# Ledger of designs, part 41: peptides against a protein of PDB entry 6RO1

Target 1, 216 residues: chain A of PDB entry 6RO1
Amino acid sequence: LGKEIEEYIHKPKYCLPFLQPGRLVKVKNEGDDFGWGVVVNFSKKSNVKPNSGELDPLYVVEVLLRCSKESLKNSATEAAKPAKPDEKGEMQVVPVLVHLLSAISSVRLYIPKDLRPVDNRQSVLKSIQEVQKRFPDGIPLLDPIDDMGIQDQGLKKVIQKVEAFEHRMYSHPLHNDPNLETVYTLCEKKAQIAIDIKSAKRELKKARTVLQMDEL

## One batch from the design tools (peptide; made by RFdiffusion4, then SolubleMPNN)

Design b2_p13_2_s3 (from b2_p13_2, 5 letters changed)
Fold by OpenDDE base, seed 4:
Structure b2_p13_2_s3 (fold): chain B 216 residues (1-216), chain A 13 residues (1-13)
Amino acid sequence: as target 1 above (216 residues)
Amino acid sequence: MYIPGYELYKKPE
């Protein structure tokens, strides 16, 4: 279900307006999970579909990611690899296809203008780690509907399924309660309340973060 | 204490 939501948010028509410099994004490429990185810029590359001759633009986002030092030594021939958990790693600007973005955060960092110095790149890692400390329940995500403005009915159905599934997981096995329909209506209300609480918590977190920024 | 500068997305009013 999380993967189904990802299939919507990584589409260029939805995510491009949010890929500003400093935006936190999560990058995953097959078995390689880079975790949270920071958008530096994006570019549109002209691509022609070989079979249709139709212009299918490819979007590449440059993301500052924590990479293994070993992969950087071989960077001329091999793709960058994520740093191992016990490795310090090195922050590198990596070109990433937009469809490899697994998550987009509401957080946008202030980043150094010059990312050529290693110290400037590593300072961004410290910033990410500090943000993670401030959000112990996870870095806040852009809401696909409320923040990103996705109107696709398929996404709404997926979200409804996720909410229903989460409710079923946290509800004791009501396996034997014949009033499943009433539970579904209550689950829809509770899901709406949970959405409202999540929205309110997000607004409260936004307000607290703004207040913390004003106190700084 | 290093405090990173960051902003949160706000809905355009």
Scores: peptide ipSAE 0.201, ipTM 0.785, DockQ to the pose 0.433
Fold by OpenDDE base, seed 2:
Structure b2_p13_2_s3 (fold): chain B 216 residues (1-216), chain A 13 residues (1-13)
Amino acid sequence: as target 1 above (216 residues)
Amino acid sequence: MYIPGYELYKKPE
């Protein structure tokens, strides 16, 4: 279910309006999980499909990501790799296809105008870490319906299933039905997404309340 | 608690 929601949110028609500089996003490329990064800019590139000749625009978002130092040394020829858990890594601006965004946060950071200096890039990592400290249950996500305005009935059905599953999880002790494992992995992902959405909504509501309280 | 350096998305009125 998380993957199903991801399939909607990473579509350019839905996510592009939210890819402003400073927006927190998660980037995942196959087996490479970069975690949370920060949007710097995005561009539309013309792509011609070789077989159909149809113009299929590619959207590339420049994301400041924590990369391994090894990958940066070879960055001219090799794709950036995420920093290993045991290494400090370095924040680097990486061009990412928009469909590789696995999550979009409601949080937008203020970022330095000049990201050429390493210190400026590393300061953004400190900002991400500070945000993570403020949200121990996870960085809040944009709500795909309420925030992103996605009207797709398929997504609504997915969310309804997640909510129904969450309700059932809270109301009924999960009987270990073995067929539930695949449904549970989907439903745990769905429930985790629903929990993440609900938690994100609660945290967003709390954060809005806190921000409103700080503005009072 | 105000965290300097970030903004939360506010739904356009």
Scores: peptide ipSAE 0.206, ipTM 0.791, DockQ to the pose 0.376; fails the geometry check
Fold by OpenDDE base, seed 3:
Structure b2_p13_2_s3 (fold): chain B 216 residues (1-216), chain A 13 residues (1-13)
Amino acid sequence: as target 1 above (216 residues)
Amino acid sequence: MYIPGYELYKKPE
């Protein structure tokens, strides 16, 4: 179900408006998981479909990612690789096809204007790590419906299925394992808190919209 | 494009 949601959010027609400089995004390329990176910019590239000759634009987002130092040695010929868990790595600006974005955060960082110095790039990693510390339950995501404005009925059905599944799982535990019930109860509470936070954010957005309208 | 109300800004330390 998570993958099904991803199939919507990584489409250019939905995600491009949110790919501003400083936006936190997750990048995954097949077996390579770069984790959270920061958008630097994006560009539209002309592409021609081989079979139809139709113009199919490719969208490339430059993302500051933590890369292995080994991959940087071959950067002229090979794609960057994610840093190993035991490796410090180095932050590099990597061109990424937009469909490789697995998640988009509501968080947008202030980034240095000049990312040529290593220290400036590395400072962004520290900022990402600080954000992760502030969000122990995970970096907050843009809501595909409420924030991204995706109106696709297929997505709505997927989300409804996820919600229904979660509700069934937490309300009617499949297993009468006391430990599992405790975990489900905690997860339900966490889910409710997440919903409440989301609701509060929506109300704040509405309030801001109203305030902006009153100032006009 | 900036979308008001859709972004949570975090400043680097």
Scores: peptide ipSAE 0.090, ipTM 0.682, DockQ to the pose 0.094
Fold by OpenDDE base, seed 5:
Structure b2_p13_2_s3 (fold): chain B 216 residues (1-216), chain A 13 residues (1-13)
Amino acid sequence: as target 1 above (216 residues)
Amino acid sequence: MYIPGYELYKKPE
């Protein structure tokens, strides 16, 4: 169900107003999970589909992400990779397609004005870690309906199902409601389909992004 | 809620 929500929140129509400098966002690209990063800025890139001439605007958000040092050495030819769990990594400003945002936090950090110095970028990582310490249950998310104002009925239905599921879990801790498993399975299936669609869209756009990252 | 170094989104009243 979380992944179904992602399909809504990462749409430029909904998320762009919340992509202010300092906004915490999660970035995930296929198997690469960067975790929480910080929005630096965003830009609209004109993209013309070569075959249709249709204007398909690409929204690129520059996100300060914890990257592996190895990937940075090869940054001229290779996409940034997330830091390994045992690696300190280095905070880098990475251009990210907006649809790669998996979550948007209600938290907005104060960031240094100049992110060119490594120390300034690393200070932001310390700030993220401090926020994570303050929220042991996870960094708070923007509410897609109440905060982001998404009016999509499909999303509302998903949220209602999640709320009903949670309510049933808390109200009947001892009752394995067979309906709970069905809802969970349906939610997982739908989430997987949403992931697959997102992945397919990412692959299609990744080919474009690599070309644009080379131009950027 | 203001926490040093960051702010939480508050819905405009």
Scores: peptide ipSAE 0.186, ipTM 0.774, DockQ to the pose 0.499

Design b2_p13_3_s1 (from b2_p13_3, 7 letters changed)
Fold by OpenDDE base, seed 1:
Structure b2_p13_3_s1 (fold): chain B 216 residues (1-216), chain A 13 residues (1-13)
Amino acid sequence: as target 1 above (216 residues)
Amino acid sequence: EIKPKFIYVPPLP
């Protein structure tokens, strides 16, 4: 279900309007989870499919990501790797294919105009950490229907299945199993998170202007 | 035209 929603969101036809400088995005490449990064810019590259001669445009987004310092030393030959949990890492601008975006946030940061200085890049990491602190239940996601305007009936059916599954989990009367209480506390937290996300999205929907995070 | 919604987060001092 979550992966099926991701398959819609990462499509250029839906996500490109939301890839403005400062947008929070989550990047995942195969086994490498970079977590949350910040969009710097995007570019359209002309690609010709080698087998059909059809123009298949590749979209590359430059994302400021927390990378391992070891992978950056070998940057002439190796792709950037995510920072390990216990390392500081270094914020680096990495060119990412748009289909590697696993999530897009409703949050947009102010970014320094010059990202060449390491200190300016590391200041953005502090801003991401402050956003994470303000959203302990997770960074708020763009709504694929209400925010991104995706009208696809396949996506609507996926969302309806998620909502119906969540509703069934809450309608079941708890019998006194301590393992059930832990699962239900996690489910109630997930519901409360989903309600709080839906509430925050509704408030954001009423805002016709740029809202500052300090006004929320 | 679908206007992208976002919360503006200023840089930390």
Scores: peptide ipSAE 0.070, ipTM 0.692, DockQ to the pose 0.482
Fold by OpenDDE base, seed 4:
Structure b2_p13_3_s1 (fold): chain B 216 residues (1-216), chain A 13 residues (1-13)
Amino acid sequence: as target 1 above (216 residues)
Amino acid sequence: EIKPKFIYVPPLP
């Protein structure tokens, strides 16, 4: 289910408008989870489909990612590797294929214009960590329907299945609770409060964005 | 210390 949503959001036709400099994105390459990084830039590369000769454009996003220092020594020949849990690592600008984006945040950071100094790159890591502290339940995602405008009926069916699965998973442990009605009412109130917090955060975000656009 | 300035950019309409 979550992976099926990823298969929509990482498609260039949907995600490219949201890959502005400073956008928080999560990068995963096979078994390597880089976690949250920051978009620096993106480029369209001409690619030719090997079987049809048709132009199939590859989209490469430059993402500032926390890499292991060991992988940087071999970076001339090997793909960058994520920093070990106990390692500080080093923030590096890594070219990533757009289909390796596992998540796209509604958060955008200010990034230094010059990312050549290590201190400037590491300052962005401090910024990511501060965002993570502000969002203990996880960094907020772009809504694929409301924010990204994805009209695909397959995605809508996936979301409906997720919602129906979540509803069943929450109902199963409660089938023997005599307080079921009070728990449902509390869950509905919590869901409504979460929607109201999401809407209030969206309006506060709009208001702050207008104020920050006037200050830049 | 450069305080990390968070720009919440909604999707522009």
Scores: peptide ipSAE 0.053, ipTM 0.660, DockQ to the pose 0.109
Fold by OpenDDE base, seed 5:
Structure b2_p13_3_s1 (fold): chain B 216 residues (1-216), chain A 13 residues (1-13)
Amino acid sequence: as target 1 above (216 residues)
Amino acid sequence: EIKPKFIYVPPLP
């Protein structure tokens, strides 16, 4: 279900309008989970499929990601690796194929104009961590229907199945499936996030004015 | 033009 939603969101036709500088995005490459990073820019690369001559445009997004310092020493030939949980890491601008975006946030950060200094890149990590503190249940996602405007009936059916599953779980509190508690805690967090997003969207719709977070 | 909804978060001082 989550993966099926990702298969829509990461498509260039849907996500490109939302890949503005400062947009929070999740990056995952196979076994490498970088977590939340920040979009710096994107570029269209012309790729020619070797067998068909068809122009298959590759979209590359430059994302500021928390990378392992060890992977940066080998950076001449090796792909950047995510920082370990206990590692401070270093924020680096990494070129990422758009299909490696696992999630897109409704949050957009102000980023330094010059990301060459390490301190400027690390300041963005502090901003991500502050956003994570403000959203303990998780960084708010763009709604694929309401925010991203995806009209695909396959996605609508996936969402309806998720909503129907969530409704069935809430309607049947008495099935002590021990796997339900973990799924319920995840679904309650996700539902609470969705409610908090809906409430924050209602407040933002009322406050169409720049919420300068005056408390920083 | 799809106007993305977003929340601006300022950089930390």
Scores: peptide ipSAE 0.051, ipTM 0.667, DockQ to the pose 0.461
Fold by OpenDDE base, seed 3:
Structure b2_p13_3_s1 (fold): chain B 216 residues (1-216), chain A 13 residues (1-13)
Amino acid sequence: as target 1 above (216 residues)
Amino acid sequence: EIKPKFIYVPPLP
């Protein structure tokens, strides 16, 4: 279910309008979780291999990511690797395929104009860490419907299934009650109210964070 | 046109 939502979000059709410089994005490549990085730039690579009938243009986003210092030594031959949790790492601009974006934040950072100095790249890591401290429940995501404007009925059905699954998971202790239908209608109302409270709390947290950011 | 919503975070001092 969460992965099915990610499959919509990482599609170039939906995410490209949101890949502005300074956008927070989460990058994951198979087993390598880079965590949160910052978009620097994006480019369209027409990988028209003349022999693969794949007409789909590959999109590459340059993302400032926390990389291991060991991966920097091998940068000529090996892909950048994420910094270990206990490692300081180094912020590097890494070309990332757009489908490797696991999340897109509503947060957009100011980035230095010159990212050639290590200190300028490292200052962006400090800014990411400060955003993470301000959001203890995680960095706020773009809403796929309300923020990204995805009108796909498949995504709406996935979200409805997630909401109905969350609802069923909270109603599971009642599976032996003979009044199941009246409990389901009350639980549907309570779960819709809980979703509406959770959405309203997310919107209030977004609005309160915007207000707290305008006061800084 | 889908106007991207974002929260601007100023640079740390």
Scores: peptide ipSAE 0.068, ipTM 0.677, DockQ to the pose 0.455

Design b2_p13_3_s2 (from b2_p13_3, 6 letters changed)
Fold by OpenDDE base, seed 1:
Structure b2_p13_3_s2 (fold): chain B 216 residues (1-216), chain A 13 residues (1-13)
Amino acid sequence: as target 1 above (216 residues)
Amino acid sequence: SIKPKFIDVPPLP
């Protein structure tokens, strides 16, 4: 169900309006989970489909990601690798295909104008970590319907199935099956994602009010 | 400490 929502949100027709500089995004490429990064910019690349000659535009987003220092020492031809859990890593601007965005946050950060200095890039990591501290249940996601304006009936049916499943889980505490913990963790992550979208919209409004009060 | 400034979701274009 989360993967089915991902298949909608990573489509250029839906996500491009939200890929502004400073947007928090989650990047995953197969086995490589970079976690949360920050959009720097995006570009449209002309691509020609090899079999049809049809123009299939590729969308590349430059994302500031926490990378392994080992992967950066290897030649300019090797793909950046995510930092190990025990590694500090280094924040690098990585070109990412838009379909590799696994999540898009409602949060945008102010970023330094010059990201060439390492200290400026590492300051953004501190900002991401501060956002994560403010949202202990997870960084708030964009709502695909209310925020992204996705009108697709397939997505609405997926969301309705999720909400109906969550309502059934809350109405019937399914006792004692350990396989339910995996379904509960997926559905609590999804219920928590839906509740966190609504609650984090309210908390972002509150946090903006608090940030404006602290500048005063 | 650079307080992360949150920017609201822009309106749909």
Scores: peptide ipSAE 0.140, ipTM 0.799, DockQ to the pose 0.094
Fold by OpenDDE base, seed 3:
Structure b2_p13_3_s2 (fold): chain B 216 residues (1-216), chain A 13 residues (1-13)
Amino acid sequence: as target 1 above (216 residues)
Amino acid sequence: SIKPKFIDVPPLP
C-alpha cells in the first residue's frame, strides 16, 4: 500500500510542482536509505531513447543529503552512500532521479543561498533534526489528493483500501488478546499519530505564520 | 495550476 502510493507521488507530472528549494524529501536508492534531505534545485534532462522516438524527459533533483565520509573520498567516480546511523556524516548536494523520492513532506525549510561552505550545509542538517524533534511521530507528508491534487482513480482505490484496512484494524474488538494490545497500542499510537499529524496539518494550514509551530 | 501547500520552517538561529 505505501509502495503503491509512492508509484504515484514520484511521477514528474504530480511531484514537480512541489520540488521547490527547501522542500523536505526522503531519498531511497535500492538498498541505500538516505533518510530525509532538502531539495536544492531540479533540472529537466531530455533522454532521447534511440529506438522509440519518445522523448521521455528525465528529471534530476539536487538534494542535500547526509552522506558517509567514506563515500566522499571517491565522490568523482562512486555514487554517494548514506551516512551510517552512528556516524555524523557530511551533508552533500546529490543529484537524484525524481523516481527515487520515496516521500515528499509538507515542510519546506529556508536554506542558505550559498551551500559551498561545509558549515552552511551542516546548518541544514541541524534544521532537519529540529523538524524531526518537532514531529516525533514522523515528518508530515504531502497528502496526494488534498495537497498534490492527484485525481487518479487507482490512487483513490489504494487510499480507500488503506482507510478500510485501518478501520477494520480499529473496529475489531481486540478486548481479549493481551499480545494484540502491544500491536494495537502501536497501531492506535500510529492512528492517533496520523490523526494528530492531520490535526497539526490542519492547524498549521490555518496558521499562515511559523509562530504557531512553536505552540504545538 | 495547483498551488503547493507547504509549511515554511525558518532556519535555526
Scores: peptide ipSAE 0.043, ipTM 0.665, DockQ to the pose 0.474
Fold by OpenDDE base, seed 2:
Structure b2_p13_3_s2 (fold): chain B 216 residues (1-216), chain A 13 residues (1-13)
Amino acid sequence: as target 1 above (216 residues)
Amino acid sequence: SIKPKFIDVPPLP
């Protein structure tokens, strides 16, 4: 179910309006989880499908990501790799295909105008870490319906199934169906996404209030 | 302390 939401939110027709500079996004490429990064810019590239000659536009988003220092040395030939958990890493601007965005936050940061200096890039990591401290239950996500305006009936059915599953989980301790674990992990991720959206909308409302109170 | 300013940026029209 979390993956099913991801299949909607990473579609260019839905996410592009939200890929403004400073938007927090999660980037995942296969086994490589970069975690939370910050959008710098996006571009549309013309791509021609080799078999049909059809124009398949590629959308590339430049994202500030925490990368391993090893991958940066080989950056001329190798794709950037995420920093190891024990590694400090370095913030780099990485071109990412839009379908590799696993989450989009309601949070947008101010970013330095010049990201060439290492200190400016590392300041953005400090800002991400400060956001994470403000949201201990997780960085707030965009609501795919209320914030992103996704009208797709498939997504609505998927969300309704999650809400109905959450409601059933709270209302009936239903039995050990082993198919429940895969549905449960998907529903927990999506239930957690829906709870995280509702909690995050509440916390974003609080955080906006706190940010307004710090400017007074 | 660089306080990250959170901007609720509405979607671009």
Scores: peptide ipSAE 0.034, ipTM 0.714, DockQ to the pose 0.098
Fold by OpenDDE base, seed 5:
Structure b2_p13_3_s2 (fold): chain B 216 residues (1-216), chain A 13 residues (1-13)
Amino acid sequence: as target 1 above (216 residues)
Amino acid sequence: SIKPKFIDVPPLP
C-alpha cells in the first residue's frame, strides 16, 4: 500500500509542480535510504527508447542529501552513498532521477543562494534536523489527493483500502495473530505517519505563527 | 495547473 502510493507520487506528471527549490523530499536508491533532502532544482533530459525510437523524457532533480564522506572521495566514478547512522556525513547536491523520490513533504525550506560552500550546505542539514525535531512523529507529507490533486481512480481505491484497514485496526481489539503484528506494524507506522501529518501540519502552523510573532 | 500547497519554514537564525 505505501509502495503503491509511491508509484503515483514519483511520476513526473504529478510531482514536478511540487519540486520547487527548498521542498523536502525523501530519496531511496536500490536499498540506499538517503532520508530527507532538499530540492535545489530539476532538469528535463531528452531520452530516446533504444527499441522504439520513442522520446521518453528523463527528469533529474538536484537534491541536497546527507552523503558518506567515503563515497564523496570516489564521487568522480561512484554514485553517492547515504551517510551511516553514526557518521556526520556531508551535505552534497546529488542528481537524482525523479522516480527515486519516495516521499514529498508539505514543508519547504529557505536555502542559501550559494551552495558551493560546505558551511552553506551544512546549514541546510541543521534546518532539516530542526524540522525533524518539530515533527517527532515524522515530517509531514503532501496529500496525494488534496495537496497534489491526483485524480487517478486507482490511487483513490488504494487510499480507501488504507483508510478501511486503519479503521479496522483501531476498531478491533488486538487478536494475538503474530502475522497480524507485521502487517499492523507496517500499517500503524503508516497510520501514525498520516495522523502525524495532520498533527504536524497543525504544529508547523503554530510554529510559523510563533516565528512570525518574533518578527513583529 | 495544480497549485502546490506547502508550508514555508524560515531559516534557522
Scores: peptide ipSAE 0.040, ipTM 0.658, DockQ to the pose 0.440

Design b2_p13_3_s3 (from b2_p13_3, 7 letters changed)
Fold by OpenDDE base, seed 4:
Structure b2_p13_3_s3 (fold): chain B 216 residues (1-216), chain A 13 residues (1-13)
Amino acid sequence: as target 1 above (216 residues)
Amino acid sequence: SIKPKFIDIPPLP
């Protein structure tokens, strides 16, 4: 169900309006989870479908990601790899295909105008970590319907199935189905994400008010 | 401490 929502939100027709500089996004490439990064820019590349000759535009987003130091040495020939949990890593601007965005946050960060200095890139990591501390239950997501305006009936059916599953789980606490725990963790993360969107819009409003008060 | 500036982007109308 979470993966089915990702299949909607990563589509260029839905996500491109939200890929402004400073937007927090999650990047996942196959087995490599980069976690939360920050959008720097996006570009439309002309691509031609090999079978139809039709123009199929490829969308590439430049995302500031925490990369392993090993991946930096091989950056000319190898794909960037995520930093290990115990590694400090280094923030790098990585070109990412838009379909590799697993999540889009309602949060935007201020980013330095010049990301060439390592210190400027590492300052953004400190900002991400501060956001993560402010949101212990997870960084708030854009609502695919209310924030992203996705009208697709398939997505609405997926959301309704999740809500109906959550409601059944809360109403029947006695079914020890071991497959429920994995679905619970995804559904609790998602119900918590919906509650967290509302609470995080409130905490973002408070945090913005505090930040505006610190600028006065 | 560089406080992250949160920019709330309003939903598209």
Scores: peptide ipSAE 0.140, ipTM 0.700, DockQ to the pose 0.079
Fold by OpenDDE base, seed 3:
Structure b2_p13_3_s3 (fold): chain B 216 residues (1-216), chain A 13 residues (1-13)
Amino acid sequence: as target 1 above (216 residues)
Amino acid sequence: SIKPKFIDIPPLP
């Protein structure tokens, strides 16, 4: 279900309007979780392989990501790798295929105009960390229906299943079936995404209230 | 400290 929602969100048809500079996005590449980064720009790459008639345009988004320092040394030959949890890492602009976006935040940051200086890139990391501190339950996500305007009936059915599952999880605490742990971990991750959307909307509302109070 | 600006998601047209 969370993966099923992700399959809608990362589609260029839906996400491109929200890939403005400063948008927080989560990037995953196979086993590599880069976590939260910031959109710098996006470009359309037409990989016209001449013989495959379905020209699905590939979209590449330039995302400022926290990369390992080791990957920067090998950047000529190797793909960027995420910084280890205990590593400081370095913020680097990485070209990412749009389908590797695992989440899109409602939060948009101000980014420096010049990201060539390391200090400017590292300042964005400090801003991401400050957002994470303000949202202890997780960075607020765009609502795929209310915010992204996705009208797909498949997505609506997925969301209804998530909501029905959340309701069942809250209504039936009692069945200790051990096979439920694996299903619960998958379903908790799914329920957590929908809870994260609802909590994130509530936190965004609280944060707006706090920002409005700081501007008063 | 760069205060994160919560940009209101412009309503989809």
Scores: peptide ipSAE 0.032, ipTM 0.657, DockQ to the pose 0.067
Fold by OpenDDE base, seed 5:
Structure b2_p13_3_s3 (fold): chain B 216 residues (1-216), chain A 13 residues (1-13)
Amino acid sequence: as target 1 above (216 residues)
Amino acid sequence: SIKPKFIDIPPLP
């Protein structure tokens, strides 16, 4: 279900309008989770499918990502790798295919105009960390229906299944069935992510009131 | 200080 939602969100048709400079996005490349980064810009590349000659446009988004310093030494020949949990890493502008965006946040940051200095890139990491502190339940996501306007009936059915599952999880007392634990742990992580999105949306609404009060 | 701006996404028309 989460992967099914991701398959809609990462489609250029739906996500491109939300890829403004400073937008928080989550990047995953196969086994590599870069976590949250910040959109710098995007570009359209012409691609021709080798077998059909059909034009298949590739969309590339430049994202500020926390990269391993080890991968940066070989950056001329090797793909950037995510920073290890205990590593400071370095913020780098990485070209990412749009289909590798696993999530898009409702949060947008101000970014420095010049990202060539390392200090300017690292300042963006501090800003991401500040957002994460403000949202202990997780960085708020764009709603694919309400915020992104995705009208696809397949997605609506997926969301209805998630909501019906969440409602069942809250309405049924935890009967001690041990085989439920593994499915529940995966579903609790997902339901916790959905609760965290809803709490983070409420906190965002509250934090907006606070930020508007600081601008007044 | 880079202030995070929460963008209210205007309702899509």
Scores: peptide ipSAE 0.043, ipTM 0.682, DockQ to the pose 0.091; fails the geometry check
Fold by OpenDDE base, seed 2:
Structure b2_p13_3_s3 (fold): chain B 216 residues (1-216), chain A 13 residues (1-13)
Amino acid sequence: as target 1 above (216 residues)
Amino acid sequence: SIKPKFIDIPPLP
């Protein structure tokens, strides 16, 4: 169910309006989880499908990501790799295909205009870490219906199934389904996402009030 | 302390 929502969110027709500079996004490429990064910009690339000759536009988003220092040494030929948990890493601007965005936050950060200096890029990591401290249950996500305006009936059915599953989980402990752990992990992630959207809409309203109060 | 300015971008109408 979380993956099914991801399949809607990462579609260019839905996510492009929200890919403004400073938007927090999660990037995942196969086994490589970069976690939360910050959008710098996006671009449309012309691509031609080799078999049909049809124009299939590729959307590339430049994202500030925490990368391993090893991957940076080989940056001319190798794809950027996420920093290991024990590694400090370095914030780099990485070109990412839009379909590799696993989540989009309601939070947008101020970013330095010049990201060439390491200190400017590293300041953005400090800003991400500050957001993570403000949201201990997780960085708030855009609501795909209320915030992103997705009208797709397939998505509405997925959300209804999750809400109905969450409601059933809370009302009837299904003790015995072995697929429960995978569904629980997806539903806990989404119940946590829905609680986090509600709590984060409340906390973002509070944080906006606090940020407005710190500018007075 | 450079407090990150959070810009709440409302959803585009």
Scores: peptide ipSAE 0.038, ipTM 0.682, DockQ to the pose 0.095

